# Peptides against a protein of PDB entry 5HOI, part 131

Target 1, 351 residues: chain A of PDB entry 5HOI
Amino acid sequence: FRYMPFSPAGTPFGFTDRRYLTMNEVGYVSTVKNSEQYSITVSFFDVGRFREYHFEDLFGYDLCFLNEKGTLFGQSKTGQIQYRPHDSIHSNWTKIIPLQAGERITSVAATPVRVIVGTSLGYFRSFNQFGVPFAVEKTSPIVALTAQNYRVFSVHYSQFHGLSYSLSELGTSSKRYYKRECPLPMSLPNINSDMKKDANLDYYNFNPMGIKSLFFSSYGDPCIFGSDNTLLLLSKWRSPEESKWLPILDSNMEIWKMSGGKETTDIHVWPLALAYDTLNCILVKGKHIWPEFPLPLPSEMEIRMPVFVKSKLLEENKAILNKKNEIGADTEAEEGEEDKEIQIPVSMAAE

## One batch from the design tools (peptide; made by RFdiffusion4, then SolubleMPNN)

Design b1_p16_7_s2 (from b1_p16_7, 10 letters changed)
Fold by OpenDDE base, seed 4:
Structure b1_p16_7_s2 (fold): chain B 351 residues (1-351), chain A 16 residues (1-16)
Amino acid sequence: as target 1 above (351 residues)
Amino acid sequence: TEWEEIASKNQRKNKL
């Protein structure tokens, strides 16, 4: 296993010179490789609120986090980080995070009030928005970070214990844990099943944990979207005894429903954010499970507990069709069997 | 494309 730099909804280069460093509900950050340098563009979905900007990157930033106030960049190997406010009123700042031999920055996160750096040795470094350090804590190896306001959701990996998570609040004087290195019930990528497609191999080499994204919901609940394309939400995290992960969306099931019950292998959900009861996402069409260029417009997908089994829905619809054909057997309309869209019950499509 | 129609249908449902 190798710790790789992780950014929320970041994409690999694949066979191209360009990739997304990160994307979320605010926008998307792209990088283009130009010989020995990179050109970074910070783009926004709300073009009325934000102005797109670009700059030359001589450092090869491989970590990124975008928020409503600025963009944090990081270089996993050198330990360099840069914060760039979107507004020209505030100055950019750069720092070097001290790294031990073989240590890598594995994830970075930024809010309007905090900057967080996580490493492959489990160093959790916290800063204010001006880069003033608060603390250094040693945790289990950090593989992913996200943050909202003062809250941090961290994902950890141990070769012996698998995935764990922490939920913490970074006050002015102290860090509070709501959850500390608790087991994360997320499925890891299945190397044996998923690696049969070259396009999946490139993604798993880029992101061995299969974490497509992690974010806080609009309600401030930690969310994670894994390789199984299931959105997990941490419910009741304020009550340690009552806290549970909810599988609030099976995106493969939703794509299947949207396709009229046809198995599709060329449509993929790429998660951006959870706003209320809707997953903001990119619907990706093609060979790659990640968005290419240009970025498609975001789509909204309603959250739903995956209670239904495809096979059962297919059997029920086949039984309904057979009953309709038995009742309709007096009218010779041989309309071809292959194009009958499975009518997903409107109740199952509206709940 | 079918997915653009799907995406557009979703954006319309969430506006109703």
Scores: peptide ipSAE 0.009, ipTM 0.434, DockQ to the pose 0.066
Fold by OpenDDE base, seed 1:
Structure b1_p16_7_s2 (fold): chain B 351 residues (1-351), chain A 16 residues (1-16)
Amino acid sequence: as target 1 above (351 residues)
Amino acid sequence: TEWEEIASKNQRKNKL
């Protein structure tokens, strides 16, 4: 295992000169290789509220976090971070995070009020939006971070204990834990099954944990989207004994329903954010499980707990078709068994 | 495909 720089919904270069550093509901940050330099573009979905901007990156930023007030950049090896407000009224600032030998920044997060840096040795560093440091804490090795307002969702990895998570609040005087290094019931990428496709190996080398994204919902609940394409939401996190992970969306099942029950291998959900009842996402068509250039417009997918078994729905639809054939309805042509649209119950159909 | 229509409808909702 190797600690890799993680950014929410970030994409690999693959065989291209460009990638997305991060994307969410606010927008997307792209970087293009230009000889020994990089050109970074910060783009927004709300073009009326925000103006796209670009700059030359001499440092090779491999970490990014976008919010509604600015963009945080980081360089995993050098420890450099830069915060760029979207508004020209506020100045950019740069800092060097001190790193030990072999230590890497693994993730960064930024809110309008906090900047967070996590490392491969478990150093958790907190700052205000102006880069003034609050504290340094040592935790288990950090592999992913997200933040909303004063709250931080951190994912940790140990070779002995697997994945864990913390949920904390960064007040003015102290850090409060709601959850501290609790087991995270997320499926890791299955190297033996998933790596039969060369495109999956490139993605695994970029993101060994298979965490496509993590964010807070509009209600302030921690969400994570893993390699199994299941959206997990942390429910009741204010009550430590009642807190549970809910599988609120199986995106593979939703794609299968949207296809009329046909197996599709060329459509992928790329998560951006969770609104009230909808996953904001990019529907990716193609060989790669991640979005290419140009970025498709975001789509909404309604959240639904995976209560239905695909095999039962296929059996029920076969039984309905066999009953129609017994009642002497006309021989509409033998379109192959694979091409028959399934009747999806109205409660399961996308509205 | 139904998913392309759904994606197109959702993209239109997100622009309004």
Scores: peptide ipSAE 0.007, ipTM 0.436, DockQ to the pose 0.066
Fold by OpenDDE base, seed 3:
Structure b1_p16_7_s2 (fold): chain B 351 residues (1-351), chain A 16 residues (1-16)
Amino acid sequence: as target 1 above (351 residues)
Amino acid sequence: TEWEEIASKNQRKNKL
């Protein structure tokens, strides 16, 4: 296993010279390789609030986190981080994170009030928005970070214990834990089943944990979207004994419903954010499970707990078809084998 | 209906 740099909804280069470093509800950050340097572009969905900007990257930033106030960049091997405010009111700042031999920055997060750096050795480093350090904590190895305001959602990995998560609040004087290295009930990518397609192997080499993204909902609940394409939300996290992960969306099931019950292998959900009752996402059509260039417009998918079993819906539809054929058996046999789309109940079809 | 419009708008943009 190798710790890879993780950024929310980041994409691999694949066979191209360009990739997305990160994307969310605010926008998307792209990088283009030009010989030994990179050109980075920070783009926004709300072009009325923000102006797109670009700069030359001589360091090869492989970590990124975008928020409404700025962009945090990181270089996983050198330990360099850079914060770039969107507005010219505040200066850019650069810092080198001290790394041990073989240590990597694995994830970075930034809010308008905090900067967080996580490493492959489990060093959790916190800063204010100006790069002033608060503390260094030793945790289990960090593989992913996200943050909203003062809250941090961290994912940890141990070869012996698998995936765990923490939820913490970074106050002015102290760090509070709501959850500390609790088991995360997320499936890891299955190398033997999922790697049958070359495109899946390229993505696995980029992101071995299969975490497509993690974010906080608009209500401030931790969310994670894994390789199984299920959105998990941490409910009741303020009550340690009542807290549970809820599978609030099976995106493969929703794509199957939207296709009239046809198995589509060319449509993929790429998660951006959870806003109220809708997953903001990119619908990717193609060979790759990640968005290419140009970026498609975001789509909104309603969250629905997976209560329905696909096999039961198929059996019920076959039973309805058989009843229609039994009632229709007295009239002419000539209506051809039209590909009888599975009648998904109108209340369950996406309008 | 709204999804068919979004899908049709995206298909039109990918053909230009």
Scores: peptide ipSAE 0.000, ipTM 0.366, DockQ to the pose 0.042; fails the geometry check
Fold by OpenDDE base, seed 5:
Structure b1_p16_7_s2 (fold): chain B 351 residues (1-351), chain A 16 residues (1-16)
Amino acid sequence: as target 1 above (351 residues)
Amino acid sequence: TEWEEIASKNQRKNKL
């Protein structure tokens, strides 16, 4: 296993000179390879609130986190980080994170009040928004980070224990844990089944954990979207004994419903954020499971617990079709091979 | 059809 740099909803280069470093509800950060350097563009969905900007990257930033106040960049191998406020009133700052031999920055996160750096050796480094350090903590190896205000959601990986998560609050004087390295009930990518498609191999090499994104909901609940395309939400995290992961959306089921029950393998959900009851996402059409250029506009998908099994719906629809054929046996209408769209029950169709 | 309408509604919101 190799620790790879992770950024929320980041995409691979593939066979192209460009990729998304990160994307969320605020916007998207792209990088384009230009000879020995990169050109980075920070773009926003709210074009009235924010102005798009670009800069030349001589360091090859491979880590990024976007928030409403600025963008954090990181270079996984060199340990360089840069924070760029969106407002020109505030100065950019750069810092080098000391790395041991073979250590990599695996993830970075930034809020308006905190900067967090996680490494492949499990160093958790916290800073304020001006790059002043608070603490260094040793944890299990960090593979992903997100943050909202003072809260940090971290995903850890051990070769012996698999995936774990922590939920912490970075106060002024101390770190508080709500959850500390608890088991994360998320499936890892299955190399044997999924790697039969070249596009899946490229994505696996970029992101071997299959974590497409992680974020906090608008209510401040930790969310994660894995390779199974299921949105998991951590409920009741303030009550240690009652805390549970809820599968609040099976995006493959929702795509299947939207296609009239046709097996579509060319539509993919790319997660951005969870706002109330709606997943903000990019609907990706094509061979790759990640968005290409230009970026499609965000779509909204209502959260629905996966209570229904595709096989049962197919059996019920076959039973309805068989009953219609038994009632219709008295009318010899040779109506041709019309593409029998599976009637999804109106209660299961998106209103 | 419905997703083309959602995408078109989102295009209208992002152009305002």
Scores: peptide ipSAE 0.005, ipTM 0.381, DockQ to the pose 0.046

Design b1_p16_7_s3 (from b1_p16_7, 10 letters changed)
Fold by OpenDDE base, seed 1:
Structure b1_p16_7_s3 (fold): chain B 351 residues (1-351), chain A 16 residues (1-16)
Amino acid sequence: as target 1 above (351 residues)
Amino acid sequence: DYWELIASTNKKKNKL
């Protein structure tokens, strides 16, 4: 296992000169490799509210976090971080995070009020939006971070214990834990099944944990989207005994429903954010499970707990078809068995 | 509006 730099919804280069450093509901950050330099572009979905900007990156930033007020960049090996406000009123700032031998910045997060840096040795560093440090804490190795306002969702990895998570609030005087290194019930990438496709090996080398993204919902609930394409939401996190992970969307099931029950292998959900009851995502069409260039327009997908089993729906539809054939409807439509649209129950159809 | 853009994209997909 190797600790890799993680950014929410970041994509690999693959065989290209370009990738997305991060994307969410605000926008997307791309980088293009040009010889020894990188050109970074910060793009926004709300073009009326924000102006796209670009700059030359001489450091090779491999970490990014975008929010409504600015973009945080990080270099995993050198420990350099840069915060760039979107508004020209506020100055950019740069800082070097001290790293031990072999230590890497594994993830960064930024809100309008906090900057967070996590490392492969479990150093959790907190700053204000101006880069003034608050604290340094040592935790289990950090593999992913996201933040909303004063709250931080951190994912940790141990070779002995697997994935864990923490949920904390970074006040002015102290850090409060709501959850501290609790087991995270997320499926890890299955190398033997998932890596039979060459395109998945490149993604696994880029993101060994298979965490496509993590974010806070519009209600402030921690969300994570893994390699199994299931959206997990942490419910009731304010009540330690009642807190549970809810599988609120199986995106593979939703794609299967949208296809009329046809197995599709060329459509993929790429998560951006959860707003109310709707997953904001990119529907990726192609060989790669990640969006390429140009970025497709975002789509919405309603959250639905995976209660239904595909096999039962297929059996029920076969039983309905067999009953129609017994009732002597002489419709000679020899349309091959492959083109029969599965009747999805109206309660399961996307309205 | 960002949400208007998404809603317009969904309306185009649900017609395919």
Scores: peptide ipSAE 0.016, ipTM 0.514, DockQ to the pose 0.060
Fold by OpenDDE base, seed 4:
Structure b1_p16_7_s3 (fold): chain B 351 residues (1-351), chain A 16 residues (1-16)
Amino acid sequence: as target 1 above (351 residues)
Amino acid sequence: DYWELIASTNKKKNKL
């Protein structure tokens, strides 16, 4: 296993010179390879609130985190990080994170008040928004980070124990844990099923954990979206004994429903954020499971617990069609069998 | 269609 640099909703280069470093509800950060340098563009969905900006990257930033106040960049191998406020009032700052031999920065996160760096050796480094260090903690190897305000959601990987997570709050003087290295019930990519398509191999080489994104909801709940395309939300995290992961959306099921019950292999959900009861996402059409250029407009998908089985819905709809055909046998309308949209019951489309 | 899928996700917002 190789620790790879992770950024929320980051995409691979694939066969192109360009990729998204990160994307979320605020916007998207792209990088274009130009010989030995990169050109980075920070773009926003709210063009009235934010101005797009670009800069030349001589370091080859492979880590990124975007928030409403700035963008954090990182270079996984060199340990260089840069914070760039969106507003020109605040100065950019650069630091080098000391790395041990073979250590990599695996993830970075930034809020308006905190900067967090996680490494392949499990060094958790916290800073304020000006890059002043608070603490260094040794944890299990960090594979992903996200943060909101003072809260940090970290994903850890052990070769022996698989995925775990922590939820912490970074005060001024102390770190509080709500959850500390608890088991994360997320499915890992299945090498045997998912890698049969060449297009998926590039993605899993880029992101071996299959974590498409992780974020905090608008309510401040940790969310993770894995390779199974299921959105997990950590419910009741303030009550340790009551805390549970909820599968609040099967995006493959929702695509299947939206397709009239047709199996689609060319449409993919790319997660951005959870805003109230809606997943902000990019609907990706094509060979790759990730968005290409230009970025499609964001879509909203209502969250729904996956209670329904496709086979049962198909059987019920066949039974309804057969009953309609038995009652309607007197009208010779041979309208072609192939385009009968599966009527998903409106009740199942409103829950 | 891809645009019908996008439109179907957006149409649910206007019926609540």
Scores: peptide ipSAE 0.000, ipTM 0.416, DockQ to the pose 0.081
Fold by OpenDDE base, seed 3:
Structure b1_p16_7_s3 (fold): chain B 351 residues (1-351), chain A 16 residues (1-16)
Amino acid sequence: as target 1 above (351 residues)
Amino acid sequence: DYWELIASTNKKKNKL
């Protein structure tokens, strides 16, 4: 296993000179490799509120986190981080994170009030928005971070225990844990099944945990989207005994429903954010499971518990068709192999 | 508006 730099919804280069460093509900950050340097562009979905900007990157930033106030960049090997406010009133700042031999920055997160750096050795470093350090804590190895306001959702990896998570609040004086290194019930990528397509091998080399993204919902609940394309939400996290992960969306099931019950292998959900009861996402069409250039417009997908079984929906639709054919026996409708789109009943869409 | 852009994209996809 190798620790790789993780950013929310980041994409690999693949066979191209360009990739997305990160994307979410605010926008998307792209990098283009130009010989020995990179050109970084910070783009926004709300073009009325924000202006796109670009800069030359001489350091090769491989970590990124975008929020409504600025962009945090990091270099996994050198330990360099840079915060760039979107507003020109606030100055950019750069800092070097001290790394031990073989240590890597694995993830970075930024809010309007906090900057967080996680490493492959489990160093958790917290700063204010101006890069003033608060604390250094030793945890299990950090593989992913996200943050909202003062809250941090961290994913940890152990060779013995697999994936765990923490949920913490970074106050002015102290760190509070709501959850501390609890088991994360997310499936890891199955190398033998998922790697049968060459297009998936490049992605799993880039992101060996298969975490496509993690974020906080608009209600402030931790969310994670794994390689199984299931959105998990941490419910009731304020009550440690009642807290549980809910599979609030099977995106493969929703794509199957949207295709009229046809098995599709060329449509993929790329998660951005959860706003109320709707997953904001990119619908990717093609061989790669990640968005290419140009970025498609975002789509919304309503969250739904995966209560429906494909086989039952197919059986019910066959039973409805058979009943219609028993009532309509008099018209010689030619058996054209019309690609009968399975109409999912509106009642099955409302539960 | 960002939400109007998403809503317009979804309306185009549900017509295909």
Scores: peptide ipSAE 0.016, ipTM 0.489, DockQ to the pose 0.060
Fold by OpenDDE base, seed 5:
Structure b1_p16_7_s3 (fold): chain B 351 residues (1-351), chain A 16 residues (1-16)
Amino acid sequence: as target 1 above (351 residues)
Amino acid sequence: DYWELIASTNKKKNKL
């Protein structure tokens, strides 16, 4: 197993010279390889609130986190991090994170008040927004980070224990845990089944955990979107005994519903954020499960617990069709190739 | 506006 740099909704280069370093509800960060250099562009969905900017990257930043106040960049191998405020009034700062031999920065996160760096050896480094260090903590190996305000959602990986998560608050004087290295009930990518499609090989080489993104909801609940395309939300995290992961959206089922029950293998959900009851996402069309260039406009998908089984819906629809054919056998209505759009009952669209 | 972009995309889909 190799620890890879993770950024929320980051994409591989594939066979191209360009990729997304990160994307979320604020915008998207792209990098283009130009010989030994990279050109980074920070783009925003709210073009009225923020101005797109670009810069030359001589370091080859492979980690990124975008927030409403700035962009954090990191280089996984060298330990360099850079914070770039979106506002020109605030200065950029650069810092080198000391790394041990073979250690990598695996994830970075930034809020308007905190910067977090996680490593393959499980060093959790916290800073303020100006790069002043607070603490260094040793945890299990960190594979992903996100943060909102003072809260940090971290995903850890152990070869012996699999995936775990922590939820912590980085106060002024101390770190508080709400959850500390608890089991994360997320399926890892099945290399043998998913890798049979060459188009997925590049993605799982880039992101071996299959974590497409992780974020906090608008309500401040930790969310994770794995390789199974299920959105998990951590409910009741303030009550340690009552805390549970809720599968609040099966995006493959929602795509199947949206296609009129046709098996579409060329439409993929790429998660950005959870705003109230809607998943902000990119709907990707094509062979790759990740967005290419240019970036499609964002879409909303309503969250719905996966109560329905596709097989039952197909059986019910077949039973309805068979009943219609039994009742319709007395009228010689012509063999028009009516594209049998499976009418998903409006009741299943309203629950 | 981000929400206007999303709303415009969703309106285009519901017409396809």
Scores: peptide ipSAE 0.016, ipTM 0.511, DockQ to the pose 0.057

